Peptides against a protein of PDB entry 3V4O. Designs and how they scored, part 11

Target 1, 234 residues: chain A of PDB entry 3V4O
Amino acid sequence: DQPLAKDKVALLIGNMNYREHPKLKAPLVDVYELTNLLRQLDFKVVSLLDLTEYEMRNAVDEFLLLLDKGVYGLLYYAGHGYENFGNSFMVPVDAPNPYRSENCLCVQNILKLMQEKETGLNVFLLDMCRKRNDYDDTIPILDALKVTANIVFGYATCQGAEAFEIQHSGLANGIFMKFLKDRLLEDKKITVLLDEVAEDMGKCHLTKGKQALEIRSSLSEKRALTDPIQGTEY

## One batch from the design tools (peptide; made by RFdiffusion4, then SolubleMPNN)

Design b1_p9_3_s1 (from b1_p9_3, 4 letters changed)
Fold by OpenDDE base, seed 4:
Structure b1_p9_3_s1 (fold): chain B 234 residues (1-234), chain A 9 residues (1-9)
Amino acid sequence: as target 1 above (234 residues)
Amino acid sequence: PELQSFSPD
């Protein structure tokens, strides 16, 4: 039985030009490349760069409005970030130095809101560091997640580790996107696809011992990004 | 190629 998506919607955020933190380069190209690939997969893609906290929250709100029962939702983020107590925080470009959780967007909170929409699939691709923020001792009290078995996290790096970009001749790509783009169009269960990306990344001598893809999933169905949209010819 | 960390620090 071929799984079907009611629709496919993606929000891609790339933050580079931080006001109080080091500038990045890879998110520009990575968001562009991922946009083109996801559009080939018939995703409705909203791609945004250099978002303030206000703009990021609005973008997430608008993204959530596009989600509904059976819709595939994909959130990609490239930029500064951190992880405290298993919670991932995306850092807006206007975040202070140091930043705290109140200045950032918690991915797990977004997941909770996505679950309320009864989505068919929730994919998070997080190209950011996962180091603990020592300036924030807040322990988030998050609402309990539902048991939806449709969740996939692709972390560009391991817990407590950093993510990297490669600069070549003035251009930069993230390590994660470098390998993800080669397989993204494959008709495979998303967790299988990411596992293959992990193996490809593992062969990269540049980041051995420094960066490794982590997959965290609860996906009980053979869902793929290539799944057809319901009501369309396929 | 040169690596650049996404780390804020």
Scores: peptide ipSAE 0.332, ipTM 0.876, DockQ to the pose 0.803
Fold by OpenDDE base, seed 3:
Structure b1_p9_3_s1 (fold): chain B 234 residues (1-234), chain A 9 residues (1-9)
Amino acid sequence: as target 1 above (234 residues)
Amino acid sequence: PELQSFSPD
């Protein structure tokens, strides 16, 4: 049977102009390109750039309000980040140097809140580094997750590794988005789609030994970003 | 082309 989405909602965040950290370039183009693609897939897309901690938290709150039972939720983030003890942290543009977990947004906390909404699919696309932040030794105490079997993580890089952007002719794209955009519209299970992106990225000579896509999923149904929305829309 | 890390380091 063809899976159906109650609705499809995406929040895209690209942070570039950091106050206390190196500026980035790729998130601008990457968010733009992903926005256009997801809209073609009938996602309701909110795209935001250069968010402070307060603005990021507010954006996530508003995103959560759009989620409900059976809704497909997709969170994309491009910017500085880190991973401590399996927890992914997105860094706002006003984060101090060094930053700590209290200054950042924990992706796993967002996942917990998405589960409370009884979403049909939770997709996280994290285009950020996953290196350990040595300036933060805190271990977040997270609430236990439910077994929903509808979770997909697409990490732009491996655990403990870095994500990169390519600067070419005045424009910059993240390595992850460079390959993701070529396949995102394909009618395939999201994990299969990402696996193909991983293979494409693996053929890139520029990033061999430096960056590789990691897929972490618990998805028991053949869910795709191309799944139709339930109702009069189709 | 040049690669630039997303790392703040």
Scores: peptide ipSAE 0.340, ipTM 0.876, DockQ to the pose 0.796
Fold by OpenDDE base, seed 1:
Order: structure tokens, then sequence, then C-alpha cells
Structure b1_p9_3_s1 (fold): chain B 234 residues (1-234), chain A 9 residues (1-9)
């Protein structure tokens, strides 16, 4: 039984030009490449670069408005970030130094809101560091997640570790996107696809012992990014 | 090739 998506919507955020933190390069190309690939998969894609906190929150709100029952939602983020107590925080370009959770967007909070939309699939691709932010002692009280069995996290790196970009010949790509882009169009269950990406990344000598893809999922159906849209629109 | 961390520090 082929799973069908009511619709497929993606929000891609790449933050590079931070005001108070080191600038990055990879998010520009990574967002661009992922945009093109997801559009080939009939995703409705909103791609944004260098968002302030206000703009990021607005973008997420607008993204959520496009979600509904059975819709596939994909959130991709490339930029600075951190992880405290299992919660992932995306850092806006205007975040202070140091930043705290109130300056950032919590991915798990977004997931909770996506679950309320009764989405068919929730995919998070987080190309950011996952180190503990020692400047933030806040322990957020998150709303309990529902058991929806439709959640997939692709972390560019392990918990407590860093994500990297490769600068080569004036161009930069994130390690994660470097390998993800080669497999993204494959008609495979998303967790299987990411597992293959993880193995490909593992062959990269540059990041051996430094960065490894982590997949965290609760997906009880064979959902793929290639799943067709329900109806005749595509 | 050179690696650049996404770490803020």
Amino acid sequence: as target 1 above (234 residues)
Amino acid sequence: PELQSFSPD
C-alpha cells in the first residue's frame, strides 16, 4: 500500500551572516541545493537565508499554516545551534553573544505544533552543532509529544558534537548536505535513506571521529520523500 | 580541504 501525502511542504533556513558570532558559508549552497532537490520531489519549498529571531519565528508560523492532516512537513536548518537536555535550538543571526534559549527557536516546540496539525510525516534535518550551551542553564518545560509514529530527525552530528562545513576551491558545503544530496531523490523510506547517508558520511576521512550522522525516528510507515501527492495535482 | 565548525566559538 503506497503511502500518499496530502501535500508536501518544506521550510529551509540557512543562517550564515551572524552579527555576534562567526560567519558561515555552507548554508548558502546547502539551502540552494536542497531547495532544488525538494522541488523535484514536488515539495512546496520556502527557502530563507539569514533570518533574525523575529523573521525565523514568523517563517515557522507561516510554515505551520501550510500544514494539515496528512501533509508532509520538512524543516531544514543550517547554521549555529546547540542542544540542551535533548532540545535542539536554532540560532538566529541577530542572537546575542552569548545567546540563551529565549533568543533561539526550539525544534521540539515546533514538532509539538506540527503534531497538532496531524501531519503525515515530520522530518527535521538539522545541520548544526549539538554542543551544550554552558551560558544557558534554562531547563525548558516542553509540552508532551503525542505518539504519532511519523517523526524523523536527521542530525548532522552526534549529541554533544559539532557539525562542520568543508571549504574547497572557494566553495563550502556542509558535510551532511554533501552526502544527503546524492541520495535525497531515492525512492526509499526516509529512515533507510538517511541510514545510507550516514554510511556515506562515515567514509569521509575528514570528519572521522568528529562528525557522524544521527538518526532519531519513530516512523511506523514506509514514508518516503518521493511519496506522491494525493490527487492529480502532481 | 579545510573544516569549519558550525560552533559559535
Scores: peptide ipSAE 0.331, ipTM 0.875, DockQ to the pose 0.823
Fold by OpenDDE base, seed 5:
Structure b1_p9_3_s1 (fold): chain B 234 residues (1-234), chain A 9 residues (1-9)
Amino acid sequence: as target 1 above (234 residues)
Amino acid sequence: PELQSFSPD
């Protein structure tokens, strides 16, 4: 039985021109390439670059408004980030130095809100570092998640590690996107697809021992990014 | 090719 999406919506955020932190380069190209691929998959894609905290929160709010029962939601983030106590934080371009959780967007909070929309699939692709922020010892108190069995996290790197970009003559691509883009259009369960990306990345000698893809999922159905939208011809 | 970390440091 072919799974169907009520709709498919993606929010892509690439932060690179930070005010108080090192500037990045890869998010520009990575967001662009991912946008083109997801549009080929009939996603409604909102792609944004260099968002302040205010703009990021607004973008997430607008993204959530597009979600509803059965809708596939995909959030991609490329930029600075950190992970404290298992919680992932995306860093806006206007974040102070040092930043704290109150200056950042917690991914798990977004997931909770997506669950409230009864989405058909929740995919998070986080191209950021996962090192602990030593300047923030706050333990977030998050609402308990529901058991929806429709959650997929693709972390560009493993816990406590850094994510990298490859620079060639001023241009840069994130390691994660470099391998993800080659398989994203494949008609496979999203966790299977990401597992193959993980193997591809693992063969890269540049990042061995430095960066490895982590897949965290609870997905009880064979959901793919290629799944057709209900009510459309396919 | 050169690797650049996404680290804020």
Scores: peptide ipSAE 0.334, ipTM 0.875, DockQ to the pose 0.820

Design b1_p9_3_s2 (from b1_p9_3, 5 letters changed)
Fold by OpenDDE base, seed 5:
Structure b1_p9_3_s2 (fold): chain B 234 residues (1-234), chain A 9 residues (1-9)
Amino acid sequence: as target 1 above (234 residues)
Amino acid sequence: MKLQSFSPD
């Protein structure tokens, strides 16, 4: 049986013009390219750049309102970030220096809320560093996750490692997006697709020993980003 | 090509 999505919704956030942290360049192009690709896959895409903490929280709230039973939800983030104790934190452009967890958005909290919506698929594509934030020793207490077996994390880099962008004459592309964009439209299970992206990255001399894609999933069904939307012609 | 880290530091 062909898996069907009730709907397909994506929130893309690219933070680059940080107020108290180094500015980035890749998120601009990466969000744009991913937007175009996901729209070709019939995703309803909201793409936002340079969000403050307030704006990011609002964007996530609005995104969650579009989710419901059977809906495919995809969250893409490109920007500064960190990982403490297995929890991923997205850094808003107005975050202080140094920032703490209270200044950032915890991805695992968003996942919990997505599970409550009974989504058909939860995809997180996190193009950010995963280094420990030594300025914050807070251990977040999160609600227990359900066993939904519909979760896919694509980390642009390994735990404790950095993510990079390739700069060309003032413009930059994230390493992750550079390889992801070449395969995103393929009709394959999302974990298989990401595995192929991982291999492509692994063959690149620029990233060897510096950045490697990590896939974390419990996806028990053959779900693809190309899956048709229920009730539509396909 | 030039690699630039997304690291805030």
Scores: peptide ipSAE 0.268, ipTM 0.856, DockQ to the pose 0.793
Fold by OpenDDE base, seed 3:
Structure b1_p9_3_s2 (fold): chain B 234 residues (1-234), chain A 9 residues (1-9)
Amino acid sequence: as target 1 above (234 residues)
Amino acid sequence: MKLQSFSPD
C-alpha cells in the first residue's frame, strides 16, 4: 500500500554570517533552492538564515510543535558544524571561538524529541563538516532512543571529513545541494534517492577524495518525500 | 571553480 503522511513539515537553517568564524556563501542559495523544491512536494517549509543560539533553539521548538503522529519531519542544516563521539552539532552564528557543545545544537537530541512526537518519518540533511572538535572533550549523556525504524540521515560528507561549497561566480552552491536538487523530486524511497545522489557526487572530479555522501538509516517502510498527505490524494 | 570548506579552521 502507498504510504501516507499525516502532514509534511520541514525546517531549513542556513548559517553564513558567523561572528567569530569564517563566513560562508552557499547556505543562502542552498536554502532557497531546497525551499522551492520541498514546497513542490507539499511540505510546509520554514526557512531561516543566520540564527543565533537562542533563535536556533526557538526555531527547533516551533518545528517540534508542528510535528505529530504520522507527520513527516525534515531538518536541513547548512553551516559550520562538527561531530564528536557520533553526535552532530550545528553551530549558531554567535558561537564563540572556540565553540563547545553547550554553545551548539545537538542533532541527536532533536531526534529524541521528534521520536516523542511519534512522527511517520524523520529526515536529517546535514550539510556541514564532521570533523572532531578538539576544543570540546565533553561526552553528552543522551536519553535512550526508541526503535521507530523511521530515521534517515543524509550527511554531506563522511565521518571526520569536511563539506565544501563551490565558489565559481557571485552565487555559491554547496556540493551536497548541487546534486541533491537534481533528484529531490523523484518518487523514490528516500534512502534510494540519497544513494543516487551519492553516486552523482562521486562522479564529480572536484570532490573525489575530499567529500562523499554518507547515508545512515533505520527505515523499515518505503517512505518517500513524494508520499501524499492523508486527505488530499486519498 | 574553487572549493571552500565549511570548516572554521
Scores: peptide ipSAE 0.276, ipTM 0.859, DockQ to the pose 0.802
Fold by OpenDDE base, seed 1:
Structure b1_p9_3_s2 (fold): chain B 234 residues (1-234), chain A 9 residues (1-9)
Amino acid sequence: as target 1 above (234 residues)
Amino acid sequence: MKLQSFSPD
């Protein structure tokens, strides 16, 4: 039985031009490339660059409005970030130095809200560092997640580790996107696809011992990004 | 070729 998506919606955020933190380069190209690929997969894609906290929160709110029962939701983020106590925080471009959780967007909170929409699939692709933010001692009290068995996290790096971009020939790509883009269109269960990306990425000697893809999933169905939208012909 | 961390530090 072929899984079907009610719809497919993606929010892509790339933050580069930080006001109080080092500027990045890869998110520009990475967001662009991922946008084109996801559109080929019939995703409705909203791609945004260099968002302030206010703009990021608004973008997430608008994204959530597009989600409904059976909809595939994909959130991609490339930029500065950190992870405290298993919670991933995306850093807006206007975040202070140092930043705290109150300045950032918690991915797990977004996931909770996505679950409330009864989505068919929740995919998070987080191209950010996962180091502990020592300047933030806040322990957020998160609402318990439901057991929806439709969650996939693709972390560009391991817990406590950093994600990197390759600067070469005037352009920069994130290590994660460098390998993800080669497989994203494959008709495979999303966790299988990411596992293959992880293996490809593992062959990169530049990041050996520095960055490795981590997949965290609870996906009980063979759902793929290539799954047809209900009512459509392919 | 240069690796740039996404870390602010």
Scores: peptide ipSAE 0.275, ipTM 0.859, DockQ to the pose 0.798
Fold by OpenDDE base, seed 4:
Order: C-alpha cells, then structure tokens, then sequence
Structure b1_p9_3_s2 (fold): chain B 234 residues (1-234), chain A 9 residues (1-9)
C-alpha cells in the first residue's frame, strides 16, 4: 500500500560558463552525479549544461510536455540565481550584467505550469544563491498556486544566503550535492530524506554559518523518489 | 579547501 507514480521525469540544468558573470565549476559534476542517481530510480532524465535563456525556456517547455496526471516531476538547477520576494530565479548563461527577472526563469512559474499537469509530485532542488537582486526592483505578480499538497523544495541554502562549491585539486562539487548524493537512493519520504541531508550538511564545518539546507514542502502523502511506476513490478 | 560562492558578486 504505497504511492505509485504514473511516470517519473527529471530536468537537470547546470549553468557554469556565464558570459557576463563569474564562471562556476561544480554544476558539471553535480549534474552528472544526480543524473546517474535519478536514472537508478527509473527517472527519465534530461540533463543540460550552459543554457541560454532561450534554451532554458525551451527545455522547461519540453519538460512540461512530459508531465501528466500522476507523473513525478523533478527540476534540479545548479548555477547563479537570486530570490526576490520569495520567488526563485534561475540565471541563464547569457544573462546580462546586471540581470533582471525578465532575463531569468522563475521557478514558481514553472511550478504553476506543473500543477496544471496534475502531477503526482513536484520536486525542486535548487543549488543556487538566494540573495536579493538589488538591480531588479520588479515585483513579480505570479498566478496563484493550486492546493495540490504535492510540492517539495530543497534549497541548497537559506533565504538571503549563498550556496557554495568546494574546489580542491581542480575539482569542484557543490555542498548540497555532496550530501544529497549519499541519501538520494533511500526509500524514504522525500521530505524525510531531505531532512537527513540537511542534518548531514549541518555537520560540515566548512560551511557552518554560511550555508544550510532549507526544506519547504506541502506534501500530504508519503511519496518517495523510489516510488514504483504504475504498471511495473515491485 | 576553497569555497566559491554561486553568487555573481
């Protein structure tokens, strides 16, 4: 007697080579590792790197086409980002300096569109900074969300805070993915899983007081990333 | 280890 997914689809975006902003390194490895893990969980995974605004919007559109009633949708983003008035903005690699909301993709807008698909689960894993963008004074007017009780946000950092990557010997990994990857395959409610990740991250002395996982959820069912797909044996 | 912020600043 466990929840079933109609299907499981994930879009992973890692932006590193920004044209007008500092380059990042961790998204390359983090997207790769997460891809492998989600595929083990029978997710259909589309992984993309260094997307322009146009490409990001197209990727999201294609992702939404794969969603339907009961489908588990997961969006992972690693790159530059900001948060204004509780809205998360993913920054494309061709964003100007400074960038504004019109140059970026609003996660909450994507959520709204996912809700229209009547998905079974909506998971957002956002490995980006959440600082206020002072160069953008626009107050976005977003459409009201439905009460679907199937939403989980895993923020790599707290509101107003930064997300970090660890660089060592030329390699870089995001702090969030460093701990997420160790638990992602566990058969647990996704919010419980992320809570354990948060606890593990809290033991990292390097980012203590600098970065902490934030979980924001409205999930009324015990849904896990390990939930079987309908029509499959389990 | 070196920390690098995902912030554009």
Amino acid sequence: as target 1 above (234 residues)
Amino acid sequence: MKLQSFSPD
Scores: peptide ipSAE 0.278, ipTM 0.860, DockQ to the pose 0.822

Design b1_p9_3_s3 (from b1_p9_3, 4 letters changed)
Fold by OpenDDE base, seed 2:
Structure b1_p9_3_s3 (fold): chain B 234 residues (1-234), chain A 9 residues (1-9)
Amino acid sequence: as target 1 above (234 residues)
Amino acid sequence: MELQSFSPD
């Protein structure tokens, strides 16, 4: 009854050095730390920093090529972003000011493509703001999603809210990663794990009332990031 | 210690 992954693949993107927007610092350390943790979990990890629109689209395409039936797919993004009509948009470093949906990557479109691969698990960890982009009046028209019951969204912040990084002594960490890294290796259902991270964040005086983790999931099986890969010993 | 928003605004 132990869930098995056909394979485990992760794409981590950290955008910091924006050309037309404020620079960030946390994604550098956060991507590095998450990379090390996911590799301990036997994920095949591709970690990329400061991607242009072209590079981001190519990275996602290559990521999708590694997905197949039963494969665990994880997408992590840290950088600028926005949310319009419940759709999350990741902002490339070469995005114009202001940016619009055609300049960005829609996470829900990626999810649709992942579903077509019949993946075993789709996890999105989005460390970005979720504020409305007033400069983009486009209403996204997305293809209907399948009922796959294998989807987990971990939003670093609430709908319409901002995500933050903590800067100290020249270093910076995202608030989300600060708490996620302490529990990521735990052998628990991914939604349970994230719920505990949410509680940890809520107990911190630095984040209380400023940033709260939001979990959105449709996961009918007890799947964890620690699940073994089919055909491997554990 | 300082909090910095990911918001471009």
Scores: peptide ipSAE 0.291, ipTM 0.865, DockQ to the pose 0.746
Fold by OpenDDE base, seed 5:
Structure b1_p9_3_s3 (fold): chain B 234 residues (1-234), chain A 9 residues (1-9)
Amino acid sequence: as target 1 above (234 residues)
Amino acid sequence: MELQSFSPD
């Protein structure tokens, strides 16, 4: 049986013009390219750049409102970030220096909320560093996750490592997006697709020993980003 | 091409 999506919704956030942190370049192009690709896959895409904490929280709230039973939800983030105790934090452009967890958005909290929507697929593509934030020793207490077996994390880099962008004459592309964009339209199970992206990154001399894709998943069904939307012609 | 880290530091 062909898996069907009730709908397909994506929120893409690219933060680059930070107020108190180094500015980035890649998120601009990466969000744009990913937007175009996901639209070709019939995703309803909301793409936003340079969000404050307030704006990011609002964007996530609006994104969650579009999710429902069987809906495919995809969250892409490119920007500064960190990982403490297995929890991923996205950094808004107005975050202080140093920032703490209370200044940032916890991805695992978003996942919990997505599970409550009974989504058909939850995909997180996190193009950010995963180094520990030594300025924050807070251990977040999160609600227990359900066993939904529909979760896929694509981390642009390994735990404790950095993510990079490749700069070309003032413009930059994230390394993750550089390889992801070449395969994103393929009709394959999303974990298989990401595994191939991981291999592509591993073969590149620019990324060897510097950045490696990590896939974390519990996807029990053959779900693909190319899956047709229920009730539509395909 | 040049690599630039996403690191805030």
Scores: peptide ipSAE 0.282, ipTM 0.859, DockQ to the pose 0.789
Fold by OpenDDE base, seed 1:
Structure b1_p9_3_s3 (fold): chain B 234 residues (1-234), chain A 9 residues (1-9)
Amino acid sequence: as target 1 above (234 residues)
Amino acid sequence: MELQSFSPD
């Protein structure tokens, strides 16, 4: 039985031009590349760059409005970030130095809200560092997640580690996106696809011992980004 | 070729 999506919606955020933190380069190209690929997969894609905290929160709110029962939701983020106590925080471009959780967007909170929409699939692709933020001792009290068996996290790096971009010939790409883009259109279960990306990425000697893709999933169905939208012909 | 961390530090 072929899984079907009620709809497919993606929010892509790339933060580069930070006011109080080092500027990045890869998110520009990475967001562009991913946008084109996801559109080929019939995703409705909203791509945004250099968002302030206010703009990021608004973008997430608007994204959530597009989600409903059976909808595939994909959130991609490239930029600065950190992870405290298993919670991933995306850093807006206007975040202070140092930043705290109150200045950032918690991915797990977004996931909770996505679950409330009864989505068919929740995919998070996080191209950010996962180092502990020593300047933030806040332990957020998160609402318990439901057992929806439709969650996939693709972390560009391991817990406590950093994500990197490579600069070559004037262009910069994230290591994660460099390999993800080669497989994203494959008709495979999303966790299988990401596993193959992880293996490809593992062959990159530049990031050996520095960055490795981590997949965290609870996905009980063979759902793929290539799954047809209900009522459509392919 | 240069590696740049996404870390703010």
Scores: peptide ipSAE 0.275, ipTM 0.855, DockQ to the pose 0.795
Fold by OpenDDE base, seed 4:
Structure b1_p9_3_s3 (fold): chain B 234 residues (1-234), chain A 9 residues (1-9)
Amino acid sequence: as target 1 above (234 residues)
Amino acid sequence: MELQSFSPD
């Protein structure tokens, strides 16, 4: 007796080669690794790199078209970002310097749209900084969210803090993905899984006091990424 | 190991 997913769909975005901002390295590997893992979990995965604002918005639109009642939706983002007034903004590679909310994609807006699809589970894994953008004084007025009790946020870092990548031997990985990948395939409630990831990350001396995983969830059911898709044998 | 922030700053 376990929850079933109508389907499982994931959109993974990794932005590295920014035009007006420092370039990143980790998103390339992190998106790749997460793609492979999610496919093992029978997710339909769309992985995209270095998206402009236009491309990001299109990708999200296409992602939303794949969502429907009971579908598990997962959005992963690695790149520059900021958080203003509790709203997370993903920064496209063509964002100006400085960027404003109008140049970026608001995660909470995407969540609202996902709720309209009556999804079975909404998971956001955000590997980006969460510092306040002082160049953007806009207070976003977002639509009220529904009470769906199927929402999980995994923030790579704490509010107001930075997310980091580790560069070693020419390779770069995000701290978040470094620990997430080791547990992602576990058959556990997603919030429990992320809690274990948080604990593992907490043992990393390199980022102690600099980066810590934050889990924000409203999940009333024991849903896991390993949940079978309806109509399949398990 | 070197750390690089995802911050645009």
Scores: peptide ipSAE 0.287, ipTM 0.861, DockQ to the pose 0.827

